# Peptides against a protein of PDB entry 5LHZ, part 11

Target 1, 78 residues: chain A of PDB entry 5LHZ
Amino acid sequence: QLLKSVFVKNVGWATQLTSGAVWVQFNDGSQLVVQAGVSSISYTSPNGQTTRYGENEKLPDYIKQKLQCLSSILLMFS

## One batch from the design tools (peptide)

Design b1_p16_1_s4 (made by RFdiffusion4, then SolubleMPNN; from b1_p16_1, 9 letters changed)
Fold by OpenDDE base, seed 4:
Structure b1_p16_1_s4 (fold): chain B 78 residues (1-78), chain A 16 residues (1-16)
Amino acid sequence: as target 1 above (78 residues)
Amino acid sequence: MQQQLQAVLQKVQSFL
């Protein structure tokens, strides 16, 4: 279930779920899911391939940049 | 900010 969806110009859509997750649909076709209480994050590439990353795993720079973007997006839910 | 969103933010920051 969805709690709130926010449109971010030149980025995409960010949605808060009742599960405790935030789901971002980027304009490049990729997706990111981060959920409180879960030790991994989920990234889906534009071609639909999904990869999960753990907390102690080194992330690709493009994933880090999307997470940095997500940090700023979270302020829009306030 | 909701507590739940705060938890997500903390999770995100832990990966950076």
Scores: peptide ipSAE 0.729, ipTM 0.932, DockQ to the pose 0.744
Fold by OpenDDE base, seed 5:
Structure b1_p16_1_s4 (fold): chain B 78 residues (1-78), chain A 16 residues (1-16)
Amino acid sequence: as target 1 above (78 residues)
Amino acid sequence: MQQQLQAVLQKVQSFL
């Protein structure tokens, strides 16, 4: 299920799953899951509440910031 | 970059 996990200083852990999904566990306790071929992303708040956002939805700024962080992480592997 | 990671990157960027 887990393919590779990478520790990212001042961010948390980023894990690639064999499914193709990327799972980020942030230091603040929140989580993101993004997978190609799925039209939504999953955000879990520190209290464990999960919200899915579709591709055409407006995102809260704090989630956009975390996605920007994830983008930067992925670009480090280019 | 892995093709799967490339696809995830494109997905992420589409939300930004």
Scores: peptide ipSAE 0.729, ipTM 0.932, DockQ to the pose 0.810
Fold by OpenDDE base, seed 2:
Parts: C-alpha cells; sequence; structure tokens
Structure b1_p16_1_s4 (fold): chain B 78 residues (1-78), chain A 16 residues (1-16)
C-alpha cells in the first residue's frame, strides 16, 4: 500500500500510498491523510482521535499549519 | 511532478 516514504527533518514522515493519498506522520504523533477526489481531509490527533474536515468548513489554525507544511513537502516532490 | 501528487497539492491548497 506504500509507494514511497520520505523522512522530513523537524516534521516527520510523508508517504504516498498506492491509493493516491498522501499520509503524513508528524513528530507530535498526529497524522494527516489527503487524497484527490475526496472532498474531506483526515486528521488524527496524538491521542488517536480522528476527525474529517470538509472543504466548506473552517479549519483550526493548527490544522492549517500542518496543511501548509504538507504543501511545502509536496512542492519538493516536483 | 506526478499527476496524482499535483492533484493532492491542489486539494491541500484549496483548504488554505
Amino acid sequence: as target 1 above (78 residues)
Amino acid sequence: MQQQLQAVLQKVQSFL
């Protein structure tokens, strides 16, 4: 299910899945999963609680920060 | 960039 995993210093691990999703495991124990064609993103907190956020709802700032980080990581894949 | 990764990037950017 894993295509490629990349270690990102001071962030964690970023993995591309065969499904097309990108999975980020942050150093704080949280996780993000983003996939094209899916209208929501998945965030798992360090305590294991998973929340899905839709494109039409306001995100907590800490989620936006993690997405910004992911954006930067993805740009490095070019 | 891989097409699928570009699509993910666009998805991420749409949330920002």
Scores: peptide ipSAE 0.727, ipTM 0.931, DockQ to the pose 0.788
Fold by OpenDDE base, seed 1:
Structure b1_p16_1_s4 (fold): chain B 78 residues (1-78), chain A 16 residues (1-16)
Amino acid sequence: as target 1 above (78 residues)
Amino acid sequence: MQQQLQAVLQKVQSFL
């Protein structure tokens, strides 16, 4: 279930789920899911490929950029 | 900030 959805200018949509996850749908067609209580994050590329990244895994720069964006979005939710 | 959002924020920051 959805708790709250926020439109983020020039980024896309960010949604907080009752599960504790935050789901971002970026304008480029990619998606990012960060779930409370889960040690990995999920990234779905525009072509639909989903990759999970663990805590000790080196992230591609474009993923880091999206996470930085998400950090800002979370402050927006607050 | 909601506790759940704080948890997500901390998780995100751990990846940066």
Scores: peptide ipSAE 0.729, ipTM 0.931, DockQ to the pose 0.741

Design b1_p16_2 (made by RFdiffusion4)
Fold by OpenDDE base, seed 2:
Structure b1_p16_2 (fold): chain B 78 residues (1-78), chain A 16 residues (1-16)
Amino acid sequence: as target 1 above (78 residues)
Amino acid sequence: NPLIDQIRDQIANLPL
């Protein structure tokens, strides 16, 4: 279930879920799901391919950039 | 991964 959704200009939509996850739908068509208490993150590319990354795994730079963006977005939820 | 850890901490502290 959805708790709260925030529109972020030039980024996309970020939604807090009752599961403890945050789901981001980026303007480029990609998606990111990060959940408290879960050791992996989920990234879906614009073509619909989903990849999970472990917490100790080296991340592609574009994933790091989206995570950094998410960090800034989360300030809007508090 | 420090970045993921930071994100998860931020999420954990969000209001319900």
Scores: peptide ipSAE 0.708, ipTM 0.926, DockQ to the pose 0.825
Fold by OpenDDE base, seed 3:
Structure b1_p16_2 (fold): chain B 78 residues (1-78), chain A 16 residues (1-16)
Amino acid sequence: as target 1 above (78 residues)
Amino acid sequence: NPLIDQIRDQIANLPL
Protein backbone atom coordinates (compact mmCIF):
# COMPACT_ATOMS: atom_id res chain seq x y z
CA GLN B 1 0.00 0.00 0.00
CA LEU B 2 1.16 3.49 -0.89
CA LEU B 3 2.30 5.83 1.86
CA LYS B 4 3.81 8.73 -0.04
CA SER B 5 4.96 9.51 -3.56
CA VAL B 6 7.52 12.13 -4.49
CA PHE B 7 8.09 13.50 -7.97
CA VAL B 8 11.75 14.11 -8.78
CA LYS B 9 12.31 16.31 -11.79
CA ASN B 10 14.44 14.69 -14.49
CA VAL B 11 14.55 11.43 -12.52
CA GLY B 12 11.08 10.01 -11.94
CA TRP B 13 8.76 9.01 -9.12
CA ALA B 14 9.68 7.54 -5.77
CA THR B 15 7.05 5.86 -3.64
CA GLN B 16 7.26 4.77 -0.02
CA LEU B 17 5.23 1.63 0.68
CA THR B 18 3.76 0.41 3.94
CA SER B 19 5.81 -2.77 3.44
CA GLY B 20 8.98 -0.83 4.21
CA ALA B 21 10.03 -0.71 0.58
CA VAL B 22 10.76 2.24 -1.65
CA TRP B 23 9.81 1.90 -5.29
CA VAL B 24 11.42 4.16 -7.87
CA GLN B 25 10.05 4.54 -11.38
CA PHE B 26 12.74 6.21 -13.44
CA ASN B 27 12.07 8.34 -16.50
CA ASP B 28 14.04 5.89 -18.64
CA GLY B 29 11.42 3.25 -17.91
CA SER B 30 13.48 1.29 -15.41
CA GLN B 31 12.41 0.55 -11.85
CA LEU B 32 14.18 -0.09 -8.57
CA VAL B 33 12.79 -1.59 -5.38
CA VAL B 34 14.74 -1.52 -2.13
CA GLN B 35 13.30 -2.71 1.15
CA ALA B 36 14.76 -2.37 4.60
CA GLY B 37 15.46 -5.74 6.16
CA VAL B 38 15.49 -7.59 2.83
CA SER B 39 18.80 -8.96 1.59
CA SER B 40 18.21 -8.26 -2.11
CA ILE B 41 17.27 -5.36 -4.34
CA SER B 42 15.12 -5.58 -7.45
CA TYR B 43 15.89 -3.83 -10.71
CA THR B 44 13.55 -3.86 -13.70
CA SER B 45 14.99 -2.75 -17.02
CA PRO B 46 12.99 -0.66 -19.49
CA ASN B 47 12.10 -3.81 -21.43
CA GLY B 48 10.52 -5.33 -18.33
CA GLN B 49 13.28 -7.76 -17.36
CA THR B 50 13.64 -8.00 -13.59
CA THR B 51 16.90 -8.91 -11.88
CA ARG B 52 17.51 -9.35 -8.18
CA TYR B 53 20.89 -8.53 -6.69
CA GLY B 54 22.10 -9.82 -3.36
CA GLU B 55 23.65 -7.45 -0.88
CA ASN B 56 27.14 -8.90 -1.37
CA GLU B 57 26.87 -9.29 -5.13
CA LYS B 58 28.95 -7.21 -7.51
CA LEU B 59 26.69 -4.62 -9.09
CA PRO B 60 26.84 -3.21 -12.61
CA ASP B 61 27.89 0.41 -12.70
CA TYR B 62 24.51 1.57 -13.98
CA ILE B 63 22.84 -0.10 -10.99
CA LYS B 64 25.24 1.64 -8.64
CA GLN B 65 24.33 4.91 -10.29
CA LYS B 66 20.62 4.24 -9.81
CA LEU B 67 21.23 3.38 -6.17
CA GLN B 68 23.23 6.54 -5.61
CA CYS B 69 20.38 8.45 -7.19
CA LEU B 70 17.92 6.73 -4.85
CA SER B 71 20.05 7.68 -1.86
CA SER B 72 19.76 11.30 -2.91
CA ILE B 73 16.02 10.99 -3.54
CA LEU B 74 15.41 9.67 -0.04
CA LEU B 75 16.59 13.00 1.35
CA MET B 76 13.51 14.52 -0.30
CA PHE B 77 11.18 12.43 1.86
CA SER B 78 12.35 14.63 4.78
CA ASN A 1 27.51 -3.55 -0.06
CA PRO A 2 27.94 -0.26 1.76
CA LEU A 3 25.80 1.67 -0.71
CA ILE A 4 22.85 -0.70 -0.29
CA ASP A 5 23.36 -0.66 3.46
CA GLN A 6 23.25 3.12 3.45
CA ILE A 7 20.03 3.14 1.47
CA ARG A 8 18.37 0.56 3.72
CA ASP A 9 19.28 2.65 6.74
CA GLN A 10 17.81 5.72 5.08
CA ILE A 11 14.61 3.83 4.32
CA ALA A 12 14.37 2.51 7.86
CA ASN A 13 14.53 6.06 9.19
CA LEU A 14 11.86 7.51 6.92
CA PRO A 15 8.83 8.94 8.69
CA LEU A 16 5.67 6.84 8.56
Scores: peptide ipSAE 0.706, ipTM 0.925, DockQ to the pose 0.822
Fold by OpenDDE base, seed 4:
Structure b1_p16_2 (fold): chain B 78 residues (1-78), chain A 16 residues (1-16)
Amino acid sequence: as target 1 above (78 residues)
Amino acid sequence: NPLIDQIRDQIANLPL
């Protein structure tokens, strides 16, 4: 279930889920799911391919950038 | 990964 959704201009939508996850739908068509208490994050590319990254896994730069963006977005939820 | 850790901490502190 959805708790709160925030629209971010030139970025996309971010939604807080009752599961403890935050789901971001970026304008480029990609998606990111990060959940507290889960050891991996989920990234879906614009073509629909989903990749999970573990906590100790090296992240592609574009994933880091989206995560940093998410960090900033989360300030809008507090 | 410090970035993921940071985000998870932020999420954990979100109001329900």
Scores: peptide ipSAE 0.710, ipTM 0.926, DockQ to the pose 0.818
Fold by OpenDDE base, seed 1:
Structure b1_p16_2 (fold): chain B 78 residues (1-78), chain A 16 residues (1-16)
Amino acid sequence: as target 1 above (78 residues)
Amino acid sequence: NPLIDQIRDQIANLPL
């Protein structure tokens, strides 16, 4: 279930879920899901391929950039 | 990963 969705210009949509996850749909067609209490994050590329990254795994730079963006977006939910 | 940790902390503190 959806709790709240916010539109971020030139970025996309971010949605808070009742599961404790936040789901970002970026304008480039990629998606990111981060969930409290879950030790991995989920990234879906524009072509639909999904990769899970563990909390101790080295991340590609483009993933780090999207995560930093998400951190900024989350300020809009509080 | 400190960035993931930061985000999870932010999510944990969001209003429900």
Scores: peptide ipSAE 0.708, ipTM 0.925, DockQ to the pose 0.798

Design b1_p16_2_s1 (made by RFdiffusion4, then SolubleMPNN; from b1_p16_2, 9 letters changed)
Fold by OpenDDE base, seed 4:
Structure b1_p16_2_s1 (fold): chain B 78 residues (1-78), chain A 16 residues (1-16)
Amino acid sequence: as target 1 above (78 residues)
Amino acid sequence: DPLLQEIRSLLSSLPL
């Protein structure tokens, strides 16, 4: 279930789920799902390919920049 | 990754 959805200018939409997850739908068509209590993140590229990244895994720069954006979004939600 | 750690920290403090 959806708890809260916010529009983020030049980014897309961010939605907080009752599961404890935050789902970001970026304008470029990519998606990011992060969840409290889960050690991995889920990234879906614009072509629909989904990859999970763990805590000790090297992240691509394009993922890092999305996560940095997510960090700002999470601060907005708090 | 410190960025992931930050994300996890923020998530854990987020009210549901």
Scores: peptide ipSAE 0.603, ipTM 0.899, DockQ to the pose 0.769
Fold by OpenDDE base, seed 1:
Structure b1_p16_2_s1 (fold): chain B 78 residues (1-78), chain A 16 residues (1-16)
Amino acid sequence: as target 1 above (78 residues)
Amino acid sequence: DPLLQEIRSLLSSLPL
């Protein structure tokens, strides 16, 4: 279930879920899902392909950029 | 990855 959704200018929508996850829908059609208590993050490309990344994996630069945006968004939710 | 660590830290502090 959705708890709170926030429109982020030039980024997209960020939604806090009752599960403890945060779901970001970027304007480019990609998505990120991060969740407390889960060691991996989920990235979905615009074509719908989903990849999970763990803590010890090297992240692609485009993922890092989106995660940096996510950091700023999470500060807004706090 | 320090970025993921930061994300996890922020998630843990979110009000639910």
Scores: peptide ipSAE 0.605, ipTM 0.899, DockQ to the pose 0.797
Fold by OpenDDE base, seed 3:
Structure b1_p16_2_s1 (fold): chain B 78 residues (1-78), chain A 16 residues (1-16)
Amino acid sequence: as target 1 above (78 residues)
Amino acid sequence: DPLLQEIRSLLSSLPL
């Protein structure tokens, strides 16, 4: 269930879920889902393909860029 | 990955 959705200029929408997850829908059509207590993140590409990344995996640069953006968003939610 | 660690830390501090 959705708790709060925030529009982020030049990024997209960020939604906090009652589960503790944060769901970011980027303007490019990609998505990130991160959740407290879960060691992996979920990335969905614009074509709908979903990949999960663990903490010990090397992340693609484009994922890192989105994660940096996510960090800023999370600070705003605080 | 330190970036993921940072994100996890921030998530854990978010108010529900």
Scores: peptide ipSAE 0.607, ipTM 0.899, DockQ to the pose 0.816
Fold by OpenDDE base, seed 2:
Structure b1_p16_2_s1 (fold): chain B 78 residues (1-78), chain A 16 residues (1-16)
Amino acid sequence: as target 1 above (78 residues)
Amino acid sequence: DPLLQEIRSLLSSLPL
């Protein structure tokens, strides 16, 4: 279930789950789910397609950009 | 990936 949701200006909403996951809903309609203890991330594009990326995979630049944004969000939660 | 590694580190430090 949801622990807390925070509005991030010019980004979207970030929600911390009791599972240890963080769910980001970006303004462009994409979504990112990362979870403690899980090596892969889940990205959902605006068209609803979900792709999982592992630790050693080459990430698209737009994914990297969103991950950098996520890093900032996580620091904010600290 | 160093970026994912950083994210994992940050996630593990988050309080419930």
Scores: peptide ipSAE 0.600, ipTM 0.898, DockQ to the pose 0.839

Design b1_p16_2_s2 (made by RFdiffusion4, then SolubleMPNN; from b1_p16_2, 8 letters changed)
Fold by OpenDDE base, seed 4:
Order: sequence, then C-alpha cells, then structure tokens
Structure b1_p16_2_s2 (fold): chain B 78 residues (1-78), chain A 16 residues (1-16)
Amino acid sequence: as target 1 above (78 residues)
Amino acid sequence: DPLIKEIRELLSSLPL
C-alpha cells in the first residue's frame, strides 16, 4: 500500500509504503527501495536488473549518489 | 559505506 508520494524536480518520485519502505523512481529509469528493518537496499537499473546492496559493503559511486539524493528526499517526508 | 545505515536511520524516524 502507498502512503504518500512526492515529486522531486530533476530527480523523480519518492513513495512511502505502508510497509515502512520508501520507493524511489528516478528520472533515469532506475529505482531504489529502502526499508528501516532491512539491512540492504534494492536497486533496479534502467534495464530492469535488480541488485541488493548491504550496509557494510562498498557501493558504486552512482549508488552512493542516489542514496545521498534519497537522504535529502527523506527530509521531505519528515 | 555508511550511507545505507544513515538511510535506515532516517527511515526509522519517519512516521507511518
């Protein structure tokens, strides 16, 4: 279930789910799903490939950039 | 990388 969605100019859409997850749909076609109770995140590339990243692993720069963007987005939900 | 943990911490503070 969806709680609320926010449009972020030049970024995309971020949606808070009733599960506690946040789903980000970036303008480049990629997606992130993050959830407080899960130690990993899900990234889906524009071609539809999904990869999970753990909190203790080294992240690709483009993932770090999207996560940093997400940090800013989350402030919009606060 | 600390980003995921940071994100999770932010998420934990969000109202449901």
Scores: peptide ipSAE 0.661, ipTM 0.915, DockQ to the pose 0.813
Fold by OpenDDE base, seed 2:
Structure b1_p16_2_s2 (fold): chain B 78 residues (1-78), chain A 16 residues (1-16)
Amino acid sequence: as target 1 above (78 residues)
Amino acid sequence: DPLIKEIRELLSSLPL
């Protein structure tokens, strides 16, 4: 279930879920799901392909950029 | 990369 959704200008929508996850829907059509109790993230590309990335693996630059963006968003929530 | 761990730590401090 959705807890709250925040519109982020020039980024998209960030939604906190009751599961403890945060779901980001980017303007480019991609999506990111992260959760405190899960050591991996879920990224869905604009074409709908979903990939999971672990916390210890090397990330593509475009994923790093979206994660940095998410970090800034989370600071806004606090 | 340390980014995922960093984000997880931030998430853990958010109110539910």
Scores: peptide ipSAE 0.659, ipTM 0.915, DockQ to the pose 0.852
Fold by OpenDDE base, seed 1:
Structure b1_p16_2_s2 (fold): chain B 78 residues (1-78), chain A 16 residues (1-16)
Amino acid sequence: as target 1 above (78 residues)
Amino acid sequence: DPLIKEIRELLSSLPL
């Protein structure tokens, strides 16, 4: 279930779920899903391809940028 | 990369 959504200027929408996940829908059409208790994240590119990344693997720079953005968003939810 | 762990830690502290 959706808990709350926030509009993030120049980023898109971020939604907190009752599951403990946060779902970010970026303006470029990409998406991130990060969930508490799950050691991997889900990234969906604008073309619909979904890739999971683990916490111990090397991340592409564009993913790092999205995650850095997400960290600032999470401060808005607290 | 430490980012995912960092994010997960932030998530675990969020109010539900």
Scores: peptide ipSAE 0.659, ipTM 0.914, DockQ to the pose 0.790
Fold by OpenDDE base, seed 3:
Structure b1_p16_2_s2 (fold): chain B 78 residues (1-78), chain A 16 residues (1-16)
Amino acid sequence: as target 1 above (78 residues)
Amino acid sequence: DPLIKEIRELLSSLPL
């Protein structure tokens, strides 16, 4: 279930779920799902392809950029 | 890359 959603200007929407996950829907059509108890993240590209990345994995630059943005977003939920 | 771990740490501090 949806717990809280915030609009992030020039980024998109970020939603905190009752599961503990945070779901980000970026303006470019991509999505991220992260959760504290899970050591991997889920990225969905604008074309709907989903890829999981582990915390010790080398990340593509565009994923790192999304994650850096997400770090800033999480401060908005505090 | 340390970003995922960093995010997970931030997430763990969020209230539910």
Scores: peptide ipSAE 0.661, ipTM 0.915, DockQ to the pose 0.814

## One batch from the design tools (peptide)

Design b1_p17_1 (made by RFdiffusion4)
Fold by OpenDDE base, seed 3:
Structure b1_p17_1 (fold): chain B 78 residues (1-78), chain A 17 residues (1-17)
Amino acid sequence: as target 1 above (78 residues)
Amino acid sequence: STSLIEQLRTKVESFLS
């Protein structure tokens, strides 16, 4: 269930779910899901491949960039 | 909620640290 969806210029859509997750759909077709109480994050590439990353795992630069963007996006919900 | 969003921000930031 959706709680709130926000359009972010030059980024995409960010949606807060009742599950406690935030789901970002980027303009490039990729997606990020971050959920409270879960120690990993989920990245889905434009081709639909999903990868989960743990907190202590080294991240690809493109993932780091999207996470930095997500940090800023989250301020739109607070 | 603001609390939930702050939790998520903290989590994301921890991945970047």
Scores: peptide ipSAE 0.699, ipTM 0.918, DockQ to the pose 0.715
Fold by OpenDDE base, seed 4:
Structure b1_p17_1 (fold): chain B 78 residues (1-78), chain A 17 residues (1-17)
Amino acid sequence: as target 1 above (78 residues)
Amino acid sequence: STSLIEQLRTKVESFLS
C-alpha cells in the first residue's frame, strides 16, 4: 500500500510504503526498494530482473550510485 | 515518520560504507 509519492526532477519517483519501505522508480527504468527491518535491499534492472543484496556484499558501482541518490532523496522526506 | 526515514537513511549509509 502506498503512503506518499514524490516526483524528483531528473531522477524519477520515490514512494513511501506502509510496510516501512521506500520504493524508487528511476527514469532509466530501474527500481530500488529499501525496507526497515530487512537486512537486504532490492534492485530491479530495466529488463525486470530483480536482485537482492546483503549489507556485507560488494555492490556494483551503478547500485552504489543509486543508493547515494536515494540517500539524498530521503533527506527530502524528513 | 521522521524516525522511519532516519532508519532508512542509516541503513542506506551502512550499505555505502
Scores: peptide ipSAE 0.695, ipTM 0.917, DockQ to the pose 0.749
Fold by OpenDDE base, seed 5:
Structure b1_p17_1 (fold): chain B 78 residues (1-78), chain A 17 residues (1-17)
Amino acid sequence: as target 1 above (78 residues)
Amino acid sequence: STSLIEQLRTKVESFLS
């Protein structure tokens, strides 16, 4: 269930879910999901492939860039 | 909630550190 959705200019949409997750839908068609109580994060590429990353895992630079963007978005929610 | 968002922000930042 969706709680709140916010449009972020030049980025996409960010949605808070009742599950305790934040779901970002980027303009390039990719997605990020970060959920409280879960040790991994989820990235979905534009082609629909989903990959989960652990906290100590080496991340691709493009994922880091999107996570940095998400950090900024989360500041907007707080 | 703000506390939940802060928790999520901390998590994201841990992935970037």
Scores: peptide ipSAE 0.700, ipTM 0.918, DockQ to the pose 0.736
Fold by OpenDDE base, seed 2:
Formats: structure tokens, sequence, C-alpha cells
Structure b1_p17_1 (fold): chain B 78 residues (1-78), chain A 17 residues (1-17)
């Protein structure tokens, strides 16, 4: 379930879920989910393919860029 | 909550470090 959704200019939508996760829907159609208590993050590409990454995995640069964006968004939530 | 957001921030930052 959704708790709160906020529009982020030039990014898309960021939503806090009851599960303890933050879900970002980017303008390019991709999605990112980060959840407390879960050691991995979830990325969904515009074509709908979902990939989970662990903390010790090598991340593609485009994922790092989106995570950096999420970091900025989370700062606004606090 | 603020605590939850801080947990998420810590996690994201760990992925970026």
Amino acid sequence: as target 1 above (78 residues)
Amino acid sequence: STSLIEQLRTKVESFLS
C-alpha cells in the first residue's frame, strides 16, 4: 500500500510504501525500489525487466546515477 | 518515519560507496 507520493521535478514520482520501502518511478519509465531490512535493491528497466542487486555487486553506472538521485530525494523526505 | 528514511539513506549510501 501507498503512504505518500511526491512529484519530483525532472525525475518522476517517489512513493513511500507501508512495507518500509521507497519506490521511485522515473520519467524514462524505469523504477527503483529500496526497502529497509532487505539487503538488495530492485531496478526495473523501461521494458519491464526487473533485476535485484546486492550490496557487494558491481553496479552499472546508470543504476548508480539513479541511486544518487534517490539519495537526494530521501534527504528531502527526512 | 525519520528513522526509516535514515535507514534507507544509509543503505543507498552503502551501495554507492
Scores: peptide ipSAE 0.697, ipTM 0.917, DockQ to the pose 0.746

Design b1_p17_1_s2 (made by RFdiffusion4, then SolubleMPNN; from b1_p17_1, 5 letters changed)
Fold by OpenDDE base, seed 3:
Structure b1_p17_1_s2 (fold): chain B 78 residues (1-78), chain A 17 residues (1-17)
Amino acid sequence: as target 1 above (78 residues)
Amino acid sequence: SSSLIQQLLQKVQSFLS
C-alpha cells in the first residue's frame, strides 16, 4: 500500500510504502527500493532489469550516486 | 514516521560507507 508520494525536482518521484520501504522512480527510468529490516537494496535499470545488492558488496558508481541522491531525499522526508 | 525514515537513512549510509 501507498502512504505518500512526493515529487522531487530534477530527480523524480519518491514514495513511502506501508511496508516500510521507500521507492524512488528516477527521471532516467531507473528505480531504487530500500526497505527497513531488509539487508539488501533493489535497483531496477531503465530496461526493467532488477538487481539486488547486499550491504557488503561492491556497488557500481552509478548505484552509489543514486543512493546518495536517495539519502538527500530521505533527509527531506525527515 | 520519522523513526522509519531515520532507519532508512542509516541503512543507505551504511551502503555508502
Scores: peptide ipSAE 0.725, ipTM 0.926, DockQ to the pose 0.749
Fold by OpenDDE base, seed 4:
Structure b1_p17_1_s2 (fold): chain B 78 residues (1-78), chain A 17 residues (1-17)
Amino acid sequence: as target 1 above (78 residues)
Amino acid sequence: SSSLIQQLLQKVQSFLS
């Protein structure tokens, strides 16, 4: 379930979920889900393929860039 | 909540460290 959705200029949409997650839908068609209490993050590419990454796993640079963007969004919510 | 947002922020920062 959705709690709150915010439009982020030049990024896309960021939504808080009742599950304790934040879901970002980027303008490039990709998606990122980060949830409290879960050791992994979820990335969905524009073609719809979803991959989960663990904290100790080497992340692609484009994932790191999107996580940095998410960090900025979270600061906006605080 | 503010607490949840801080938890998520810490999690993201952990992945980027």
Scores: peptide ipSAE 0.724, ipTM 0.925, DockQ to the pose 0.759
Fold by OpenDDE base, seed 1:
Structure b1_p17_1_s2 (fold): chain B 78 residues (1-78), chain A 17 residues (1-17)
Amino acid sequence: as target 1 above (78 residues)
Amino acid sequence: SSSLIQQLLQKVQSFLS
């Protein structure tokens, strides 16, 4: 279930889920899900392929950029 | 809820560290 969806200018949409996750739908068609209590993050590319990354894994630069963007969004939610 | 957001922030930051 969705708690709240927020439009983020020049980024896309960010949604809080009742599961304790934040789901970002970026303007480029990609998606990122970060959930409390889960050791991995989920990235979905514009073509619909989903990859999960662990905390100790080497992340692609474009994922790092989106995570940094997510951090900014989370700060706005706080 | 505020604590949840803080948890998520810490998690993301740990991925970027």
Scores: peptide ipSAE 0.725, ipTM 0.925, DockQ to the pose 0.748
Fold by OpenDDE base, seed 2:
Structure b1_p17_1_s2 (fold): chain B 78 residues (1-78), chain A 17 residues (1-17)
Amino acid sequence: as target 1 above (78 residues)
Amino acid sequence: SSSLIQQLLQKVQSFLS
């Protein structure tokens, strides 16, 4: 379930979920989900393919860029 | 909550470290 959704200029939409997750829907059609208490993050590409990454995995640069963007969004929420 | 956001922020920072 959704708690709150906010529009982020030049990024897309960021939503806080009742599960304790933040869900970002990027303008390029990709999605990112980060959830408290879960050791992995979830990325969905524009074609709908979902990949989970662990904390000790090497991340693709484009994922790091989106995580950095998410970090900025979270900072605004705080 | 602010606590939840801080937890998520720390998690993201851990992934980027």
Scores: peptide ipSAE 0.724, ipTM 0.925, DockQ to the pose 0.752

Design b1_p17_1_s3 (made by RFdiffusion4, then SolubleMPNN; from b1_p17_1, 7 letters changed)
Fold by OpenDDE base, seed 1:
Structure b1_p17_1_s3 (fold): chain B 78 residues (1-78), chain A 17 residues (1-17)
Amino acid sequence: as target 1 above (78 residues)
Amino acid sequence: SLELIKKLLEKVQSFLS
């Protein structure tokens, strides 16, 4: 269930979920979900393929870039 | 909540470390 969606200029949309997750829909069509209490993150590519990454896994650079964007968004919410 | 945002930030930073 959605709580609130915020438009982020030059990034996309960020949505807070009742589950304690933040869901970012990027302008390139990709998506990122980070949830409190869950040890993995979820990335969905523009073609719809979803991959979960654990905290100890090596992340592709393009995912790190999107996580950095998410970090900036979260800071704006605080 | 602010506490939730803090937890999410810590998680993201952990993945970026």
Scores: peptide ipSAE 0.707, ipTM 0.926, DockQ to the pose 0.792
Fold by OpenDDE base, seed 4:
Structure b1_p17_1_s3 (fold): chain B 78 residues (1-78), chain A 17 residues (1-17)
Amino acid sequence: as target 1 above (78 residues)
Amino acid sequence: SLELIKKLLEKVQSFLS
């Protein structure tokens, strides 16, 4: 269930979910979901392929960049 | 909530560290 969606200029949309997750829909068509209480993150590429990454896994640089972007978004909500 | 945001920030940071 969606709580609130916020438009982020030059990034896309960020949505809070009742599950305790934040869902980011990037302008490039990719998506990122980070959820409290879940040990993994979910990334969906523009072609629709979804991959889950654990905390101890090596992340691709493009995902790290999006996580850094997400950090900035979260700070805007605080 | 701010607590939720804090938890999410900590999680994201752990993935980046």
Scores: peptide ipSAE 0.707, ipTM 0.926, DockQ to the pose 0.789
Fold by OpenDDE base, seed 3:
Structure b1_p17_1_s3 (fold): chain B 78 residues (1-78), chain A 17 residues (1-17)
Amino acid sequence: as target 1 above (78 residues)
Amino acid sequence: SLELIKKLLEKVQSFLS
């Protein structure tokens, strides 16, 4: 379930889920899900392909950029 | 909640470190 969805200018939508996850839908069509208590993150490319990454994996730069964006969003909500 | 945000921030920062 959705708790709250927030429009983020120049980024897209950020939604808090009842599960404790934050789901970001970027304007480029990609998506990122980060959930408390889960050791991996989920990235969905614009074509709909979903990949999960562990915290010790080497991340593509474009994923890092989106994570940095998410970090900024989270800081904004704090 | 602020606690949730904190946990998520820490997680994201861990991935970026």
Scores: peptide ipSAE 0.706, ipTM 0.926, DockQ to the pose 0.792
Fold by OpenDDE base, seed 2:
Order: C-alpha cells, then sequence, then structure tokens
Structure b1_p17_1_s3 (fold): chain B 78 residues (1-78), chain A 17 residues (1-17)
C-alpha cells in the first residue's frame, strides 16, 4: 500500500510504501524498489522485466546511475 | 521515519560501494 508520493523533477515519482520500501517510477518507464531489511534491490525495465540484485553482485552502469539518483532523493528527505 | 530513511540510504550506499 502507498504511504506518500512525491514528484521529482526530471526523474519521476518517488513513493514510500507501508512495507518500508521506497519505490521510484522513472520517466523512462523503469522502476526501482529498495526496502530496509531486504538484502536485494528490485529493478523493472521499461518492458516490464523485473530483476533482483544482491548486495555482492556487479550492477550494470544504468542501475548504478538510478541508485545514485535514489540516494540523492533519500538525502533530500533526511 | 528518519530512521527508515537512514536505513535505506545505507543500503543504497552499500550497493554503490
Amino acid sequence: as target 1 above (78 residues)
Amino acid sequence: SLELIKKLLEKVQSFLS
């Protein structure tokens, strides 16, 4: 369930979920979900394919870019 | 909460390290 959503200019929407996760819907149609207490992150490509990445996996550069963007968003909320 | 945000930030930073 959704808790709160905020519009992020030139990025998309960032939503806090009741699960304790943050869900980012990027303008390119991709999505990213990060949740405290869960050892993996979830990325959904624009075509709807979802991939989970563990903490020790090598991430594609485009995922790193989106995570960096999320980091900036989280810092704004702190 | 602020604590939740900190936990999420730490996780993201861990993935980027």
Scores: peptide ipSAE 0.705, ipTM 0.926, DockQ to the pose 0.825

